# Peptides against a protein of PDB entry 3V4O, part 26

Target 1, 234 residues: chain A of PDB entry 3V4O
Amino acid sequence: DQPLAKDKVALLIGNMNYREHPKLKAPLVDVYELTNLLRQLDFKVVSLLDLTEYEMRNAVDEFLLLLDKGVYGLLYYAGHGYENFGNSFMVPVDAPNPYRSENCLCVQNILKLMQEKETGLNVFLLDMCRKRNDYDDTIPILDALKVTANIVFGYATCQGAEAFEIQHSGLANGIFMKFLKDRLLEDKKITVLLDEVAEDMGKCHLTKGKQALEIRSSLSEKRALTDPIQGTEY

## One batch from the design tools (peptide; aimed at target 1 A78 C129 L206)

Design b2_p17_2_s2 (made by RFdiffusion4, then SolubleMPNN; from b2_p17_2, 7 letters changed)
Fold by OpenDDE base, seed 4:
Structure b2_p17_2_s2 (fold): chain B 234 residues (1-234), chain A 17 residues (1-17)
Amino acid sequence: as target 1 above (234 residues)
Amino acid sequence: MQAELDSLLQSFSPELK
C-alpha cells in the first residue's frame, strides 16, 4: 500500500535582491541546498532567484503546466512576504514600497490552480514573514477549494509572526531551512516530518520564543516526499 | 543572553513606508 506519485515536481523561489526593500541573504543558500535534497528525492526541480512579478507569475504558470493527476507538487518560497486574512502573499523583487496584493502572488490562488490539476500532493513551504500588511486593504475573494485532502502548508513562522535568517555567516541558512534540511530525506509522512522539524526548532535556544514552525494540513494519506514515482519503483 | 542571540537574527520583514 505504498503511495505512489505519478511524478514529482518542485518550484523553488528565493527572492533576495529587492529594489525597494531590505536585501536578504539566506534564500540563496536555502534554495541551493533544498534543490540538492529534492533532486535526491527524484523531484524535477526548477530553482529561480530574484524574480520580478512578471517572472514569478510566469514561473508559476510553467510549474502548473508540469502538474497533472497524481503528480506531487511542491512550492518553496523564501523572501519577503505577508499574510492578510489567512492569505499568504509572496513579494517579487520589483514590488513597490509599500506593496499591495496586486503586486504580489497569492499562494492560495496557486493552490486553487493546483487542485484543478488533480495533483496527488500539494506541499507549500513558505519561508516568509506572516505579519499583516496594513497598507493593503484588499480582501481577497477566492473561489471555494475542492476537498482533496492532499494539502500541506509548512509555515516557517506562526501567524502574525516573523521569520528570520542567521547573520553570523555569509552562507548561513534561514532558521526554517536549518532544521528542515536535516530531516527532509527521511521516509516519513510529510506532516510527521514537519512536526519533527518543529520540535527540533523548538529545542533551539536561538529561536525559542522567537520563531516556531506552523503546520496546516489536510492530508488523509500517508504521503511522503520519498514516495517512489509510478513505473520507476522497481 | 537573549538580546545577544537576537542580534544574530535578521527578520524577513521589510520596513514599509
Scores: peptide ipSAE 0.242, ipTM 0.752, DockQ to the pose 0.840
OpenDDE base, seeds 1, 2, 3, 5: peptide ipSAE 0.031, 0.201, 0.052, 0.016; ipTM 0.508, 0.737, 0.519, 0.525

Design b2_p17_2_s3 (made by RFdiffusion4, then SolubleMPNN; from b2_p17_2, 8 letters changed)
Fold by OpenDDE base, seed 4:
Structure b2_p17_2_s3 (fold): chain B 234 residues (1-234), chain A 17 residues (1-17)
Amino acid sequence: as target 1 above (234 residues)
Amino acid sequence: DQAALDALLQSYSPELK
């Protein structure tokens, strides 16, 4: 049978105007285009730009309030980031230089909280770097995760590698969104969709050998972003 | 060449001091 979502909610964060780090350009365009696409998929979308640590934590809290049993939750982040010991850290615009985990938001902690909401699907699209931060020696103690088999991570790059945007005179997409936007509306299992995006990205000569999409998932059902919302007309 | 292409890329990993 066709999987159904109780509701579909997305939080999109694009950080570009950093105070103590190089400014970015693509997150503005990427968040805008992804917002339009997800709204076409009947997602309730909250899109925010240039968030401080305080604002990011508040945004995540508000996002979690919209989640409930069977709800599809999607978190998209574009900006500076790093990965230490398998934990992904999103960097707020007011983060110091150098920054540490205490200055950032841990994605895996958000996942833990989403699991407590008994969501139907948890999708993380992380357009950020995954290099280790040598200035942060903190090993986070994470709570045990539940076995929900409804988790999908789309990393813009491989572990230990970098994510990029192309420098143009005008505004343009980052590499990840450049390919994601062309397939996002397809009625396919989300992992299959991302796999096709990975293949498209792999054909890009500009980032060949520099950036490759990584999919990390535990998804036991054929769930798609196009899945209808329960109680609505189809 | 690849070196020229690489120069057009902006990394999402800032240099930390």
Scores: peptide ipSAE 0.372, ipTM 0.832, DockQ to the pose 0.850
OpenDDE base, seeds 1, 2, 3, 5: peptide ipSAE 0.362, 0.337, 0.324, 0.030; ipTM 0.829, 0.822, 0.817, 0.656

Design b2_p17_2_s4 (made by RFdiffusion4, then SolubleMPNN; from b2_p17_2, 6 letters changed)
Fold by OpenDDE base, seed 4:
Structure b2_p17_2_s4 (fold): chain B 234 residues (1-234), chain A 17 residues (1-17)
Amino acid sequence: as target 1 above (234 residues)
Amino acid sequence: MQEELDSLLQSYSPELK
């Protein structure tokens, strides 16, 4: 009764060196460490840093080309971001100040495209803020998503809240990755794994009351990142 | 104490103008 993945593909994006916004530090380390972990899980990993809008859109397009029926798709993003009306927006490094939705990539739009590929699992790990952007008054009208019951969102923070990294003289993880990396290799349903990460993060005195992991999922099968790839050992 | 801890954190939300 072990679920199988047709393949496992991950796109990791870490944006730090923004042109018109404060620079970040942790995405460099976070992307690097997550890359190594996902490769241990036999993911095909594409890791990119400091992407412009054009480059981000191209990266997503290429990522989608690697997806197919039964493939596990994982999108990780670390950088500036915002959430308006339930839609998550990843901010490219060349985004203007202020930025609008037309300058950013909507995660829910990516999800829609992933559903068209009939993937086996869609995981979004979003290490970004979820505050409303008052400078963006766009109200998107989106088509209804398919009922695929294979979607997992791991938000680094709660709705309307901020995500943080720890300022350090050296290299350090963001708060989300600090706890995620310790459990990522565990053979557990992805939602259970993230729930345990949430508990670990809840014990962090630095972000108590400021940042908490939120899990949004519609996952009807016991899918894990450790699931073997079809045609290999299982 | 909390203020000191807050100073160690960098938000992933920029100040928009």
Scores: peptide ipSAE 0.358, ipTM 0.804, DockQ to the pose 0.875
OpenDDE base, seeds 1, 2, 3, 5: peptide ipSAE 0.341, 0.320, 0.306, 0.330; ipTM 0.801, 0.794, 0.784, 0.796

Design b2_p17_3 (made by RFdiffusion4)
Pose (drawn by RFdiffusion4):
Structure b2_p17_3 (pose): chain A 234 residues (1-234), chain P 17 residues (1-17)
Amino acid sequence: as target 1 above (234 residues)
Amino acid sequence: HAEELQAFLDSLLQARG
C-alpha cells in the first residue's frame, strides 16, 4: 500500500544566454538547487544549461529512453517560454526573433511520448512565462491524450501571465524555486506539496498580482517524489 | 506614493520571456 516507483528519472533544463532575446540569470542557480534536492530523493538527474533547439530535442530523447513502465518521470524547465491555445512551448537559446512553434519544444508532445512509455508518474515544472506568441501562426489539433490519471503540472505562473526572477539576480533563485526548494523534500503527494508552495508564494510581496503558481493535476494515486524505488530497501 | 512604490517593486523583477 506504499506507492512505489520502478525508477525515478528527471531532466532539468535552464536557458539563460539567449542570442536574440533578453538574457536570464537565475536558471543556473534554480537548476543547481533542484538537481541537489532531486538527487537527495534518489532521482537519476540530467541537468543542462543554455540549450539550442537541437540540444533540447536530443536531451528529451535521452530522457525518454530512461523511461519505462512504472517509472516516475520529471521535467523541469527554467527559461523563456510561451503558451498558445493551451499548449506550452519552451524556447531554446538559438530561437530567432520573431520565432514560431517550429523553433520550440511543445511540452504536450513530450507528455504524449512519456505516456507511451507507461510511466507511473509524469511531473512537469515549467518555470517560464505563459503569454501568447503573436507571431506563431499555427494551430495545435494534437491528439487527445490517454487518461492515465498520473499527470501533474506545476506552472510557475498562470496562463497569459509572466514568471519572474529577481532583477540582476546574482545568487537569488527565481520566484518559483525560492519557494519550491523549501518544500520539495516533504513526504507528501506531489499535488499537495505544490499546493503548499502556492500558498507560500502568495505571501511574496514582489509578485502579488502578477505571478501565481498554477497546479494542474489528474493524479489519482497518492504518489510522491519521496516514494521508494521498488526492490531497494526502505 | 503607492504608485511609485509599486513601480519600484515591479522594477525588481525580470520576466522569463

Design b2_p17_3_s1 (made by RFdiffusion4, then SolubleMPNN; from b2_p17_3, 10 letters changed)
Fold by OpenDDE base, seed 2:
Structure b2_p17_3_s1 (fold): chain B 234 residues (1-234), chain A 17 residues (1-17)
Amino acid sequence: as target 1 above (234 residues)
Amino acid sequence: MAAAEEAERDSKLQPFG
């Protein structure tokens, strides 16, 4: 039997207009395209651009309120970011230069909170750099995650590397979204879908050897973004 | 050729930082 979602909720954040950091372009189009695709998949989508730390924290809190047992939760982020000690940090537009963990949102902390909601699926799509922030020496104390076997990370780039955007004819897209959008509607287990995206990225001359998708998952069920919502007639 | 192609590629890519 095909897995069912109690509901499907997505929070999409695109940060571009940083105050103290280089401005980005791709998150605008990427969030837009992903929003349209996820809505076709019957996700309830909240899409936000250029969030301050306060606004990001509030958005995550509101997102968590929509999660419950069996709900599919998807968090997409495009913007500046870093990774320290296996923890991913999303950088708000008002972050100081240099930024530190206290200025940023830790993805793994969000995951912990999502697990507490007994979600059916937790998907993180992180279109940000994963380089070490040398200005942040904080070692986060994270509680052990419970074994839920419903977690998928799609990192736009490999550990310690950068994610990129491309600009063509005045429009900019993230490399990750460029390939993800072509497959996102496929009725496949989410990890299989992302693996195919990784292959597409690896075959493209523009991205081969420059950016590689990393998939980190603990997903024991054949969960797909196309999974129907319980109580809905299709 | 490879170096020129890499340079061209890199010129089109900007990191998210």
Scores: peptide ipSAE 0.260, ipTM 0.742, DockQ to the pose 0.724
OpenDDE base, seeds 1, 3, 4, 5: peptide ipSAE 0.210, 0.038, 0.038, 0.202; ipTM 0.693, 0.587, 0.598, 0.697

Design b2_p17_3_s2 (made by RFdiffusion4, then SolubleMPNN; from b2_p17_3, 8 letters changed)
Fold by OpenDDE base, seed 1:
Structure b2_p17_3_s2 (fold): chain B 234 residues (1-234), chain A 17 residues (1-17)
Amino acid sequence: as target 1 above (234 residues)
Amino acid sequence: SEAEAQAARDSLLQPFG
């Protein structure tokens, strides 16, 4: 009994050219490579680079409009970020220095909105740092999430830690994407897939002890990115 | 040394702020 997706939709955001923060390089290549892979998995992919706060919010809104009951939703973000009190914040390119939560997009808020769409699967791949932002003392009051048992977070790094990109060449991947791209097309439960990526990161001399993937999930079904779309010849 | 190897490794990596 193969799990089916009503549709599969992905929003990929890569922020590099920050106005008030250090510029990054990896998101360009990472978004490109992930786009190609997800399209091979029959995802409808919207890929965007260097988004302002306004543009990011609009992109998320448009993404949410594509979600519906049973749809697989995947959000990928590569760029600056932080985590305060268990909430992940994506930093737009026009964010001030220092940035605060009001300038950023809260991933957990997006998750809440995705749950309201009754999606079949919610996957977040967050390639950003997870250090606390000491300049932001705001404690977000979030509404309680529904119990949907269809949520998967792939954090590029551990809580309170940094994520990295490789700088030995002009165009290089972030560490997370370096390993993710090798396994993304595998027909496995998404949490199993990410677990294998985590092991690969742990075995590599370049990344061992430097960056470790964290998987946070509540997934009660064997859902995979390779799951066929309803009404197709699969 | 291991410390030198670690330093070399770190020099190849840029954090995502």
Scores: peptide ipSAE 0.310, ipTM 0.794, DockQ to the pose 0.827
OpenDDE base, seeds 2, 3, 4, 5: peptide ipSAE 0.290, 0.289, 0.288, 0.289; ipTM 0.782, 0.780, 0.782, 0.782

Design b2_p17_3_s3 (made by RFdiffusion4, then SolubleMPNN; from b2_p17_3, 8 letters changed)
Fold by OpenDDE base, seed 1:
Structure b2_p17_3_s3 (fold): chain B 234 residues (1-234), chain A 17 residues (1-17)
Amino acid sequence: as target 1 above (234 residues)
Amino acid sequence: EEEEEQKRRDSLLQPFG
């Protein structure tokens, strides 16, 4: 009873060159490496770097247009971010200082829109900090999510914590991608795969006690990124 | 020693802030 994907589509966003915030380094390499891996898994991948708010919203809109019933959708983000009241916000490169929710993209809103497409699987890989933004006092009223039992969040770090990139003379991965890339091609349920990544992070001396992966899911089926696309023979 | 190790780790990591 191998699950089938109608199609597999991924949007990867890496923001580094912020105008009003500290510049990052890792998203460049992280997006590149993840792109190559997901393409090996037969994902249709759109990879974008250094997006303004306008560009990010457009990219998400285009991504959503590619989603349909039974399609696997994966959103990866590496960059500045924050979490307020359980809602994750991705920060565009042109966000003001301080940024607020109206300047950012809410991941849960994207999830709602993905659910409306009746996707087969919704995966969010969020390589960003999850600290509260004290400059944003807005409590967003989000639309209720459907019970689709096909949602997986991989948070690079714990609630209220920071995510990190490795300091190197050259380009290096963020901590999350450093471990994720080693297991991403494994034929395992996505939550099991991420759990193993979490264990790897926990065993590494550099990462232990510094950053920990958090998995949040309602996935009731054995869905894997390696699942074949319907109508294709491998 | 534990504090020194923590400082070492902090020097090797940059937050995504």
Scores: peptide ipSAE 0.325, ipTM 0.808, DockQ to the pose 0.793
OpenDDE base, seeds 2, 3, 4, 5: peptide ipSAE 0.311, 0.307, 0.309, 0.308; ipTM 0.796, 0.793, 0.798, 0.800

Design b2_p17_3_s4 (made by RFdiffusion4, then SolubleMPNN; from b2_p17_3, 9 letters changed)
Fold by OpenDDE base, seed 1:
Structure b2_p17_3_s4 (fold): chain B 234 residues (1-234), chain A 17 residues (1-17)
Amino acid sequence: as target 1 above (234 residues)
Amino acid sequence: AAAAEEAARDSLLQPFG
């Protein structure tokens, strides 16, 4: 009883060269490595770097157009971000300082739109900080989500905490991708896979007690990133 | 020693936000 995906589509966004915020390094390598891995898993991957608000919104819109009933959708983001009232906000490179929710993309809003597409699986891998943005006092009112039981959030860090990249003169992974890339190709339920990544991160002396992966999911089926695409040879 | 190790670790990490 192997679950099948109608198709598998991923949008990867790495923001590094912020105009009004500290520059980042890891998203470059992280996006490239994740792209390679997801393509090995037969994902159709769109990878973009250093997106403005306008470009990010357009990218998400185009991503959503590729989603349909039974399609696996994966959104990966590496960059600045924050979390207010349980809502995750991805920060575009042209965001002002300080930024507010109106300048950013709300992940939960994207999830709502993905649900409308009747996707088979919705995976969010968010490599960003989850600290409260005190400069944003907006209380978001979101539309109620459907009970689709096909949602997986992999947060690079705990609620209210920071996610990190390694200080390196050259190219290096963020902490999340450092561990994720070692397991991503495993044929396991996605939540189980992420749980193993969390354990790996917890055992590493560099990250133990500093950064911990959080998994938030409502996934009632044994769906894996390795699930074959319907109608293809496997 | 523990404090020194923690300081060294922290110096290697840059937060994303």
Scores: peptide ipSAE 0.318, ipTM 0.794, DockQ to the pose 0.843
OpenDDE base, seeds 2, 3, 4, 5: peptide ipSAE 0.310, 0.312, 0.307, 0.309; ipTM 0.790, 0.788, 0.789, 0.789; seed 2 fails the geometry check

Design b2_p17_4 (made by RFdiffusion4)
Pose (drawn by RFdiffusion4):
Structure b2_p17_4 (pose): chain A 234 residues (1-234), chain P 17 residues (1-17)
Amino acid sequence: as target 1 above (234 residues)
Amino acid sequence: PPPELQSRYPEFKPPPP
């Protein structure tokens, strides 16, 4: 009755040195922090910075190859992003200005590929803005996803809104990770854990009225990032 | 000085006239 994971795998990407868009600073320290915390939780973690579109597609293919039945899969992205018609896109460092969906990675397509591997848990922590891209002409018409009841999204911000880091950030985490890092080791269902992070973030004066954590979850089973890996000793 | 926020919004250049 203790939920188990066949394995725990994560892909972390922090994009900062954009060629044609404002540069960011905090993704480095955000990725460094989450890598350490997830390693403490026995995840196998691939952590990468400043990825072009090509490197981002390769990184996700490698991550998909590590996924199989019952595996917990987690993707964390810190950098520029946007959201059109409910679909979230991650923007690589080589994105032109303006850019369209073909220059970017669609998170929903990644989720579809993860479900094909029959993972036991799918977690997306998207630490990026979610405003429309006016230059993105295209429409989704993506296939409906299977009902796997094991998907959790922890958006650093609401749809049509911005996610933030501290100006001239230096050593400071961005807002999402500032609060996520204090809770991530808790032995609680990931949905509940993210809800506590949402409450902590609500006390932050800098972001009142402009950034709030959004949790979207269909996870029915009580799964946690601290769940033991099957066949190891707990 | 007090801390300020930086957006992770990509900002877009307008089209030339």

Design b2_p17_4_s1 (made by RFdiffusion4, then SolubleMPNN; from b2_p17_4, 7 letters changed)
Fold by OpenDDE base, seed 2:
Structure b2_p17_4_s1 (fold): chain B 234 residues (1-234), chain A 17 residues (1-17)
Amino acid sequence: as target 1 above (234 residues)
Amino acid sequence: MEPKLQSFSPEYKPPAP
């Protein structure tokens, strides 16, 4: 009775070297670690770093081409970002300061496009801040989503809050990835897995009161990242 | 060495007039 994936595809984006914004460090290591883990889960993984707006849009387009009915799609993003009116915006490295929605990629728009592919599972792991961008006064008009009951958001931080990286000895890890990597390979429903990650993160004294994982899901089936690919034996 | 926290929050600049 275990759900099957037609295929499993992941797009990982880590933006660090921003032109007009503070540089980050964690995305490099985080993307690398997540890539290795997802490959162990038989995901086809495309990992990209320091993408311009043009490159990000192209990457998303290519990612969407790999999606089809029953395919598990996972989008991971680490970098600058913001959230306005419940919409998450990923910031390309060449975004101006201040940036606006027109300079960024809206995650919810990507979700809409993923739904059109009739994917089996849509997972978004967003390691970005969720503070409001006061310089973006646009109210996005998004197309209505379908009721697919296969959507999971793992926000590295709660609404209106910031996400952090821990820097030590020249290396950095995002707080989210620090805990996610320890559980990602577990054969559990993805929402249960993330809930455990949330508990682990909650024990971190460094980010208590500053960063907390938020899980937002509409997932009616017990789908896991460990679900086997259809036609394969595990 | 004590770990340092770095926020992913950008530093917004006021737009040019």
Scores: peptide ipSAE 0.286, ipTM 0.769, DockQ to the pose 0.756
OpenDDE base, seeds 1, 3, 4, 5: peptide ipSAE 0.260, 0.253, 0.267, 0.265; ipTM 0.728, 0.723, 0.743, 0.759

Design b2_p17_4_s2 (made by RFdiffusion4, then SolubleMPNN; from b2_p17_4, 6 letters changed)
Fold by OpenDDE base, seed 3:
Structure b2_p17_4_s2 (fold): chain B 234 residues (1-234), chain A 17 residues (1-17)
Amino acid sequence: as target 1 above (234 residues)
Amino acid sequence: MEPKLQSYSPEYKPPPP
């Protein structure tokens, strides 16, 4: 009774070298390590760094072309971001200061498009801040999502809160990836896996009271990142 | 010494007048 994926595809984006915003460091390491882990899980992984708005939109479009019925789709983003009215916005490196929704990519719009592909699983791992952007007064009017019961959001932080990376002389992981990478290969339902990551993160004294993992899911089946691909022999 | 944390929140600049 093992769930099967038609295929497994992941798009990883790490934005660091912003033109008009503070530069980051951790996304480089985080994307690299996550790429290696997901490939071990037989994901087809596209990893990209420092994308402009145009490049990000193209990357998402290409990612969507690889999705189809029963395919597992995973989108990971590390970089600057914000959340307005429950909508998550990924910030390209060429975004102005201040930026607006028109300069950014809305995750929920991507989800809608993924649903149209009738994917088997939609996982979003968003390592970005979720603070309100007061300079964006746009109220998104989004189409209603389908009831697919195959959606998992792993937010690196709580709504309205910030996500962090550790800054020192060398490169280090973001707080979220620091704990995620230790459990990602476990054969567990993805929501259970993330719950354990949340507990591990909660033990970090550096971000206690500042950053906590939030899981938002509608997943009616026991889907795991370790699920085998249909028609393949392992 | 304890490591410093860098927020993923950008520093907003007020729009020009």
Scores: peptide ipSAE 0.338, ipTM 0.784, DockQ to the pose 0.844
OpenDDE base, seeds 1, 2, 4, 5: peptide ipSAE 0.335, 0.309, 0.338, 0.327; ipTM 0.785, 0.777, 0.784, 0.779; seed 1 fails the geometry check

Design b2_p17_4_s3 (made by RFdiffusion4, then SolubleMPNN; from b2_p17_4 with P1S E4K R8Y Y9A)
Fold by OpenDDE base, seed 1:
Structure b2_p17_4_s3 (fold): chain B 234 residues (1-234), chain A 17 residues (1-17)
Amino acid sequence: as target 1 above (234 residues)
Amino acid sequence: SPPKLQSYAPEFKPPPP
């Protein structure tokens, strides 16, 4: 009863050097660390930094081309972002100030496209703020999602809250990645794994009451990032 | 020195009237 992945593909995006917004530090290290971990899990990983809107859209398109029936798809994003009406928006480095939905990439739209590929698992790890952008009054009309029961969202922070990075001795890591990296290689259902990460985050005196992980999932099977790739021997 | 937290929150500049 061991679940199998046809393949495992991850797109990691870290945006730091924004033109019109505060610069960040942690995404560089976070993307690097996550890349190494996912490669140990036999993911095909594409890691990109400081993407413009055009580059981000292209990266997502290329990522989607690697997806197919039964493929595990993982999208990680670290950078500026916002959430309006339950929709998550990733902010490119060349976004104007203020930015609007037309300047950003909607995660739910990406999910829809992933569902069309009949993926085996869709994981979104979003290390960004989830505060409402009051400068964006657009109500997006999104297509209804299919009932695929293979979706997992790991939000670095709660709805309406901020995400943070920890800076110490010249180094910076996102709070989310600080705890995620310690458990990512565990052979557990992805939602269980993230739940443990949430507990770790809650026990830390630096993050307690400051940032909390939110897990949103519709996952009917015991899918893990450690699941073997079909037809491969290890 | 103690760890420092930096927010990912944007700093919006309202458009000119």
Scores: peptide ipSAE 0.454, ipTM 0.858, DockQ to the pose 0.737
OpenDDE base, seeds 2, 3, 4, 5: peptide ipSAE 0.418, 0.447, 0.435, 0.432; ipTM 0.839, 0.854, 0.846, 0.849

Design b2_p17_4_s4 (made by RFdiffusion4, then SolubleMPNN; from b2_p17_4, 6 letters changed)
Fold by OpenDDE base, seed 4:
Structure b2_p17_4_s4 (fold): chain B 234 residues (1-234), chain A 17 residues (1-17)
Amino acid sequence: as target 1 above (234 residues)
Amino acid sequence: MEPKLQSFSPEYKPPPP
């Protein structure tokens, strides 16, 4: 009854040093901490920082090559981003100001490609703003997604809102990672885990009324990041 | 030292004429 993963693969992207946008600080530490945690969970982790559009697209392509039937795929992104018409866009460091969808990577497109791999679990952890980009008037028409019931989105913030980082004594964490890291190793269904993170975040007086975790999921099985890899000890 | 919050929000330039 214990769900098994064929393999577990994670791509972590942290963009901080933007050329035409304000620099960020948290992605550096957040990617590092998440990398260490996911490795403890036996994920194969590729962690990359400050990717151009070209590099991001290549990284996603390489990530997709590691996915196969039953594989757990996790994509984490920390950086600038926006959401237009339900589509999430990750902003590369070389994106112009203003940027448009053609300059960015659409998460939903990545999800579609992941579904084609028949993955066992698709987790997106998006630590970015979800404000509308008024400078992007593109309305993409995407093909319908398959009904796989194995999709989890963890948005660091709610629709139309901003994500924040907390700086203290020169160190900075994203508020999402601050709470996620405390629970990530727990053996719980990923949606339950994220719900608890949401509650923890809700108790933070600093972000009350400013940032709230949103969970969007269609997960029909008790899949956890702690699930053992098939063929290994479990 | 008090914690400082910083938004991930980008800065937009005015649209080109």
Scores: peptide ipSAE 0.275, ipTM 0.751, DockQ to the pose 0.737
OpenDDE base, seeds 1, 2, 3, 5: peptide ipSAE 0.260, 0.265, 0.020, 0.253; ipTM 0.738, 0.734, 0.539, 0.734

